# Designs tried in a protein design run: peptides against a protein of PDB entry 4CIC. Part 213

Target 1, 148 residues: chain A of PDB entry 4CIC
Amino acid sequence: KVSTKGHYGVQAMFDLAQHFGEGPVSLKSIAERQGLSEPYLEQLIAVLRKAGLVKSVRGAQGGYILAREPRDIKVGDIIRVLEGPIAPVESVSQDDPEHSLKFDFSVTKSVWEKVKKSIEEVLDSITLADMLKDAEEAQMAQGYMYYI
Target 2, 147 residues: chain B of PDB entry 4CIC
Amino acid sequence: KVSTKGHYGVQAMFDLAQHFGEGPVSLKSIAERQGLSEPYLEQLIAVLRKAGLVKSVRGAQGGYILAREPRDIKVGDIIRVLEGPIAPVESVSQDDPEHSLKFDFSVTKSVWEKVKKSIEEVLDSITLADMLKDAEEAQMAQGYMYY

## One batch from the design tools (peptide; made by RFdiffusion4, then SolubleMPNN)

Design b2_p28_1_s1 (from b2_p28_1, 14 letters changed)
Fold by OpenDDE base, seed 2:
Structure b2_p28_1_s1 (fold): chain B 148 residues (1-148), chain C 147 residues (1-147), chain A 28 residues (1-28)
Amino acid sequence: as target 1 above (148 residues)
Amino acid sequence: as target 2 above (147 residues)
Amino acid sequence: SELAKKKLEELKKIMEKADNMGDYLTIA
């Protein structure tokens, strides 16, 4: 499960990638473009900053920038920062001992490990630069459909 | 995230696969072997039965059996039945309009679609027969370590 | 400010609730 946090985190990082090289982007501007609440975005950015994926720039033109080039940030890196290790099975909260996944059923665990590995491979294969390219291609395709 | 429902559903189906050809298995016996509560298992089995993955057998030796051979049941089939379509992004409940993914951010959506596809491919590549084989191999490996 | 702390706690609670309400990508 990619949480809402992971989803919006990727959106926010993608917005920063689109503006990479243009200088610092305000949280307000990201929130407006991505349809996110500014307070929620502030929490996401705080985590991303602490993880070293985003930098804060101070001053009148202050805001946030990617800490690395878009090609050097994988979607998997963003998700790991926001959600931790990708776990295919939701750890049921310890509160209901009857529903605690107590039985380390080794074969079932192996299935979920395969799923986990597959997800990790996909997320690690996609960079913010790849996402930028896909966005450009999509915009060009839309533009060509209006000219035909 | 595979839900607890998906996880236990796969366990229950795997238990039925291990006993395939031996006749009906009681929910009690599955619950005991898999460490599941019988009431919870009853709910899972009801869904699996309705989807045609499990059959109920009536009588003194009644219980449940797989509706198909283990080789003809994919893990993906079980998960789709229990959880519905594999969605990488949980649809945020409509109740908080501020958190409604209002912006169909096409590129972000494409990332999640790729993840979804990858998960589906993995889950559809694993059958209950594959799981049985893996269990047998693991037991043999453990047996050889004790000798 | 206490107000900022309260808003942060409220947001944390909303996020925890959203996290708890299973806004998890259910990777089936």
Scores: peptide ipSAE 0.052, ipTM 0.696, DockQ to the pose 0.078; fails the geometry check
Fold by OpenDDE base, seed 3:
Structure b2_p28_1_s1 (fold): chain B 148 residues (1-148), chain C 147 residues (1-147), chain A 28 residues (1-28)
Amino acid sequence: as target 1 above (148 residues)
Amino acid sequence: as target 2 above (147 residues)
Amino acid sequence: SELAKKKLEELKKIMEKADNMGDYLTIA
């Protein structure tokens, strides 16, 4: 499961990627473009900044930038920062040992591990640069459909 | 995320697969072997039965059997029955329209669709027969280590 | 029946809490 946090995190990072090289982007502008609440985005950006995926720029034209080039940021990196390790099965919190459903069934565990691996491979195969390219291609395709 | 429901559903179905051809298995026996509560298993089995993945057998030796051969049941089939369509992003329940995060961002949606497709491909590539084979191989490997 | 219902509700609550604590998308 990708949480709402992961989803919006990728969206915010993608917005920053679209403006990469243009200078700092305000949280307000990201929030407006991406349909996010500014307070929620502040929390997301704080985590992403701490993880070194974004940088804050101070000053009148202050805001945030990607800390790395879009090609050097995988979607998987963003998700791992925001959500931690990708787990296909919710680990029932260790706190109730009696109901710690020990998914100790080795064969079923292997199924979920395969799923996990597949998710990781997909997310690690997609960079912000790939997303930018896909967006450009989609815009061009839409543009061509309007000219036909 | 596979829900606990999906996880236990696969476990229960796998138990039935291990006993396929041996006749009906009681819910009690499945619950005991798989470490499931019997009431929870009853609910799971009810859904699986309604979906036609399991059959109930009546009588003194009554219980449940797989409705199809293990080779004809994909893990993906079980999951789709128990959890519905595999969605990589929780559709925020329609009930709060204001917080219905319209994941309308086309590019981000495409990422999640790729994830979904990958999950579906994996789950649809694994049958209960494959799981049985894996279990047998694991048991043999353990047996060889004791030797 | 009532005890079973209560246990089911407790299990449901535990599952919901586990589901809520992990805002993880249910991958089926």
Scores: peptide ipSAE 0.040, ipTM 0.694, DockQ to the pose 0.073; fails the geometry check
Fold by OpenDDE base, seed 1:
Structure b2_p28_1_s1 (fold): chain B 148 residues (1-148), chain C 147 residues (1-147), chain A 28 residues (1-28)
Amino acid sequence: as target 1 above (148 residues)
Amino acid sequence: as target 2 above (147 residues)
Amino acid sequence: SELAKKKLEELKKIMEKADNMGDYLTIA
């Protein structure tokens, strides 16, 4: 599961990637562009900053920047920071302690481990730079559709 | 996320696969072997039956059987029946209609679509027959460790 | 600082509640 937190975290990081090299971006501007509440974004950015994916710049034109180049930040890195380890099956803590026999049936566990590995591989194969390229290609394709 | 429903559904179907060809299996016996509550299993089996993955056999030795051979049932089929389409991101309906600007940013959506596709490919690559084989190999490996 | 901590805790609770309320993009 990528939570809403993971989803919006990737959006916020992508926004910072789009402005990479242009200087610090305010949380307000990110929130406005990404359709996020500023308080929610503050929490996301705080976690991302603590993890070293984002830096805070102080001053009158202060804000946030990526701590690394877009090519050096994987989507998987963002998700792991925000969500922790990608678990394919969230053990819904069913409140009933008795029947939570985690029948860790080894075979069913192996299925979920394969799913987990696949998700991790996909997310680790996508960088913010890849996302920037995809966005540019999509904009060019839209531009070409307006010229036809 | 495979929900608990998906997880237990796969376990129940796997149990039926282990007994495939032996006749009908009671829900009670499945529940006992898989560590599931019988009422919860009844709900799972009802959905699986409606989807045509399981058949009910009536009579004194009645119960449930797989509707198809284990090789013809993918884990992905079970999950799609129980969970619906594998969505990488469940839109939790945030009650607050205003800020649910689903900023369907096309690029972020594409990331999740890639994840979805990958999950589907994995789950569609695994059959109940594959799971049976894996279980047999694991048992043999354990048996060899005990000898 | 204390007010900021309280706001952060409130926001953490809101996020935790949102996360708990299934605002998980459930990758089925």
Scores: peptide ipSAE 0.059, ipTM 0.692, DockQ to the pose 0.062; fails the geometry check
Fold by OpenDDE base, seed 5:
Structure b2_p28_1_s1 (fold): chain B 148 residues (1-148), chain C 147 residues (1-147), chain A 28 residues (1-28)
Amino acid sequence: as target 1 above (148 residues)
Amino acid sequence: as target 2 above (147 residues)
Amino acid sequence: SELAKKKLEELKKIMEKADNMGDYLTIA
């Protein structure tokens, strides 16, 4: 499952991708368009900025921009930054050390590693540019349905 | 992510697969081997039994068995039973109805649907029999390292 | 015993919370 943080992070990054080349976008405008709280978005953007996916522009027309072209940002990159390494199973080990019988059942671990790898491959196969293209195609399809 | 429930469920089912054909296994023995609490395992087994993946055998030598052969039980089947449909994104919608701006951004949804599909494909490609085979191979490899 | 039931309910709540927090399973 993608966390709310990952979900909203991808939405925010996608919003920035849609405005790529138009200059800096305010957090307020992103929040309004994406239905996010501004304080929550501030936290997301801070993480994304620290990771070098987003840049801050200062001034009256200040805001945020993508630090790279949409084609150079994978969804997987966004998720890794926001959520850390894709872990298919939370290691039960941290909270109850006694039942940290890391029965590292190597076999069950291998199942989850396969799942992890598959998720990573999918997320790394999708760029913000791909998402932009999909959005354009969807809009065109909707436009055609209104004209028919 | 697989929940603790899914994780432990797969472990319990794998334990039953390892003992398939040997007769019923007690919950206590499964719990001991898998490092699970017996009460927790009782809950898991109840769900798995209701779904027809496990059978209960009554009597002094009673316990649980797989209801099907290990080759006929996919990891995906176990996960679906324990966790329900694999959802890539929890719908934020239920708890905060006001921020349930289902900005069903069709595009972001499509990303998560692709992830979901990929997870399902992987989990449906792995049976308990495959896991048994992998365990045997791992044991053989360890045995060869000691020689 | 009532105490065992309470502990089991607490464990259930902790596990539900952990599962709910685990529902925060970040595809990291």
Scores: peptide ipSAE 0.042, ipTM 0.699, DockQ to the pose 0.111; fails the geometry check

Design b2_p28_1_s2 (from b2_p28_1, 15 letters changed)
Fold by OpenDDE base, seed 4:
Structure b2_p28_1_s2 (fold): chain B 148 residues (1-148), chain C 147 residues (1-147), chain A 28 residues (1-28)
Amino acid sequence: as target 1 above (148 residues)
Amino acid sequence: as target 2 above (147 residues)
Amino acid sequence: SEKKEEKLKKLEEIQKNADNMGDYITIA
């Protein structure tokens, strides 16, 4: 399951990708467009900035920009930054070793590892540039429906 | 996220697969082997039985058996029964329409749909028979390390 | 053995809490 954090993080990064090359975007404008609370977005952006996916621009026209080109940012990179390693099985209890649901069964573990690998492959195959392209294609398809 | 329910459900089904053809297995024996509580396992088995993946056998040697051969049960079938449709993103509760995270953005939705499809393909590619084979291979590999 | 029963009860509580807390084995 992609967390809400991962989902909104991808949305915020996609918004920044749509404005890539236009200069810095304010958190307020991103929040409004993506239906996010500004405080929540601030937390997401702080993490993304620390990971080097986003840069802050200071000044009157300050805000945020992508730190890399959209083609150089994978969805998988965003998810790993926000959620950590795609763990197929979050071992809930690092803290209580006695209560660690020892997912000790090697065979079931292998199933979840295969799922993990598959998710990683998908997320690493999609860039923000791919998402931009898909958005453009969708807009063109909608535009053609209005002219028919 | 595979829930604990999904994980333990797969374990329980795998235990039944290991004993397929040997007759009915008691919930107690499954619980002991898989490290499950018997009441928890009873809930899982009830769902699996209702879905037609497991059969109950009555009598002194009563218990549970797989309703189908291990090759005819996919991991994906077990997960769908226990967790429902594989949702890559938990839609926050249907109950608060105002706070419904309108995954309204078509492009982000498409990303999660691709993830969903990938998970489904993996889980539908693995049968209980495949898991049995993998277990046998792992045991053979361990046996060779001792010699 | 009392110890086995206690361990089983603890396991039940953990499993119940895991289900309630939606302790999903995060397949990311």
Scores: peptide ipSAE 0.072, ipTM 0.784, DockQ to the pose 0.107; fails the geometry check
Fold by OpenDDE base, seed 3:
Structure b2_p28_1_s2 (fold): chain B 148 residues (1-148), chain C 147 residues (1-147), chain A 28 residues (1-28)
Amino acid sequence: as target 1 above (148 residues)
Amino acid sequence: as target 2 above (147 residues)
Amino acid sequence: SEKKEEKLKKLEEIQKNADNMGDYITIA
């Protein structure tokens, strides 16, 4: 499961990708476009900034920019920063080591590892640049439907 | 993330697959082998039974059996029964439709749909029979390391 | 408007509750 945090984090990063090269974007403007509260977005951006995916720009036209080009940021990178390692099964193991799922049947574990690998492959195959391209194609398709 | 319910459900179904053809298995025996509480397992089995993946056998040697052969039960079938449709993103939409994530950016949605499809493909590619085979191969490999 | 502020507060509560409940999408 992708958390709400991961979902909104990808949306916020995609918004920054759409404005890449146009200069700094205010948190307020991102929040308004993405339907996020500004305080919630501040928390997300703080994590993303600490991870080096976003940069803060100071000044009158201050705000945030992507720290790298959209082609150099995978969706998987965003998810790993916000949620940590993609875990197929929530390891109940962290809080109660004694009631750790002792019966990690090697076979059941292998199933979840296959799922994990598949998710990682998908998320690592999609960049913010790919998302931008998909958005352009979708807009062009909608534009063509209005001209028919 | 697979829920604890999905995880234990697959374990319980795998236990029943290992005993397929040997007759009914008691919930107590499954619970002991899989490290589950019997009350928790009763809840799982009730759902699986209602979905037609498990059958209850009555009598002195009563218990539960797989309703179908292990080859005819996908891991994906078990997960769908226990957790519902594989949702890559919990649609926050069910409880407050007005505050539904209106900004399901079509592009962001497409990312999660790709993830969903990938998970479904993996889970639908694995049967309980495949898991049984993998278990046998693992036991054989361990046996060969001891020789 | 008061209505926009109320909607924003409700959104914040929903988001905060979602984060606290650890609503993880079941990656089955």
Scores: peptide ipSAE 0.034, ipTM 0.770, DockQ to the pose 0.080; fails the geometry check
Fold by OpenDDE base, seed 2:
Structure b2_p28_1_s2 (fold): chain B 148 residues (1-148), chain C 147 residues (1-147), chain A 28 residues (1-28)
Amino acid sequence: as target 1 above (148 residues)
Amino acid sequence: as target 2 above (147 residues)
Amino acid sequence: SEKKEEKLKKLEEIQKNADNMGDYITIA
């Protein structure tokens, strides 16, 4: 499960990708377009900025921009920044390692590691540029439906 | 995210798979081996039983068995029973469909659908029989390290 | 053993809290 933080972080980054090359975008404008609270978005952007995915631009037309081109930002990069390492199982059971049969733990761990790897492969295969392309294709498809 | 429920459910089902063909296993014995509380395991087993993955056997040697052969139970089946449909993102945003730009929602949704599909493919590719085989291979590897 | 029961109760609390808190194993 991608956290709400990961989900909204990808939305915010996608919004910045849509405006890439147009100059800095205000947090207010992103929040309004993405249906996010501005304070929540500020927290997300702070993390993304610290990770070097977003840059802050100061001035009257200040705001935020992507720190890299959309093609150079994977969805996996965004998720790893916001959620940390993709952990398939939060080891709640770290507290009593003595009673879980170590062996059953190893097999189930392997299942979750396979899931993790698959998720990582998918998320690392999708860039913000891919998302922009998908958005453009969807808009064109909608446009064609209105002309028919 | 697989919930704790999903994780422990897979462990409990795997324990039942390890004892498949040996007769009914008590919840107490599963709980002890898997490091689960018996009351928590009772809740898991109730769901798994209702879904037809586990059968209850009554009597002095009563307990639970897998309702199907280990090869006929996918990890994905267990997870879907315990957690419902694999949702990559908990749709917190279902409540205000009006304010999310429908378009951005569609693209991000597509990303999560791809993730969902990938998770489903992995979980549906792994059976309890595969897990048993992996366990056997791991035991053999450990045995060879001691000789 | 009282210690075993206490450990079991603690495990039950952890598991119950995990379920209630929606402690999802982040299959991220």
Scores: peptide ipSAE 0.042, ipTM 0.779, DockQ to the pose 0.115; fails the geometry check
Fold by OpenDDE base, seed 5:
Structure b2_p28_1_s2 (fold): chain B 148 residues (1-148), chain C 147 residues (1-147), chain A 28 residues (1-28)
Amino acid sequence: as target 1 above (148 residues)
Amino acid sequence: as target 2 above (147 residues)
Amino acid sequence: SEKKEEKLKKLEEIQKNADNMGDYITIA
């Protein structure tokens, strides 16, 4: 499961990708376009900035930009920054060492590891540039449907 | 993320697969081997039984068995029964139609759909029989490390 | 303006609650 944080983080990063090269974008404008609260977005952006995916620009026209080109940012990179390592199963907290019957069911663990790997491969195969391209194609398709 | 319900459901089904052909297994024995509470396992088994993945056997040696051969039960089947359709993104409930800014960001939705499809493909590629084989191979590998 | 602010506050609360509750999108 992608958390709400991961989902909205990808949306915010995608918004920044759409405006890449146009200069800094205000958090307010991103929030309005993406249906996010500004305070929530501030928290997301703070994490993304610390990870070096986003840069802050100061000034009257200040805001945020992508720190790298859209092609150099994978969806997997965004998710890892926001959520940490992709865990298919919440490891039941190691906190109860005694009743952690570590049924190290190596077999069931291996199933979830395969799922994890598959998710990682998919998310690492999609860049913000790929998402931009998909958006353009979708807009063109809609435009053609209005002309037909 | 597979829920705890899905995770333990797969463990319980795998336990039943390991004992397939040996007759009915008591919930108590499954619970003990898998580190589950018996009441929790009862709830899981009830769902699995209703879905036709498990059968109840009555009698003094009563319990549960797989309803199908291990090769005919995919991990994906178990997960779908216990959790429903694999949704990569919980659609924020449609219940607030006004504030569901369904930013139907078709693009972000498409990313999650790709993830969903990939997960489904993996889970549908693994049967309980595959898991049994993997367990046997792991046991053999451990045996060889002791030599 | 007030309605927009109220909507924004409600959205903030929903998002904050979702984060706190760990509403993880179950990628099964």
Scores: peptide ipSAE 0.064, ipTM 0.783, DockQ to the pose 0.086; fails the geometry check

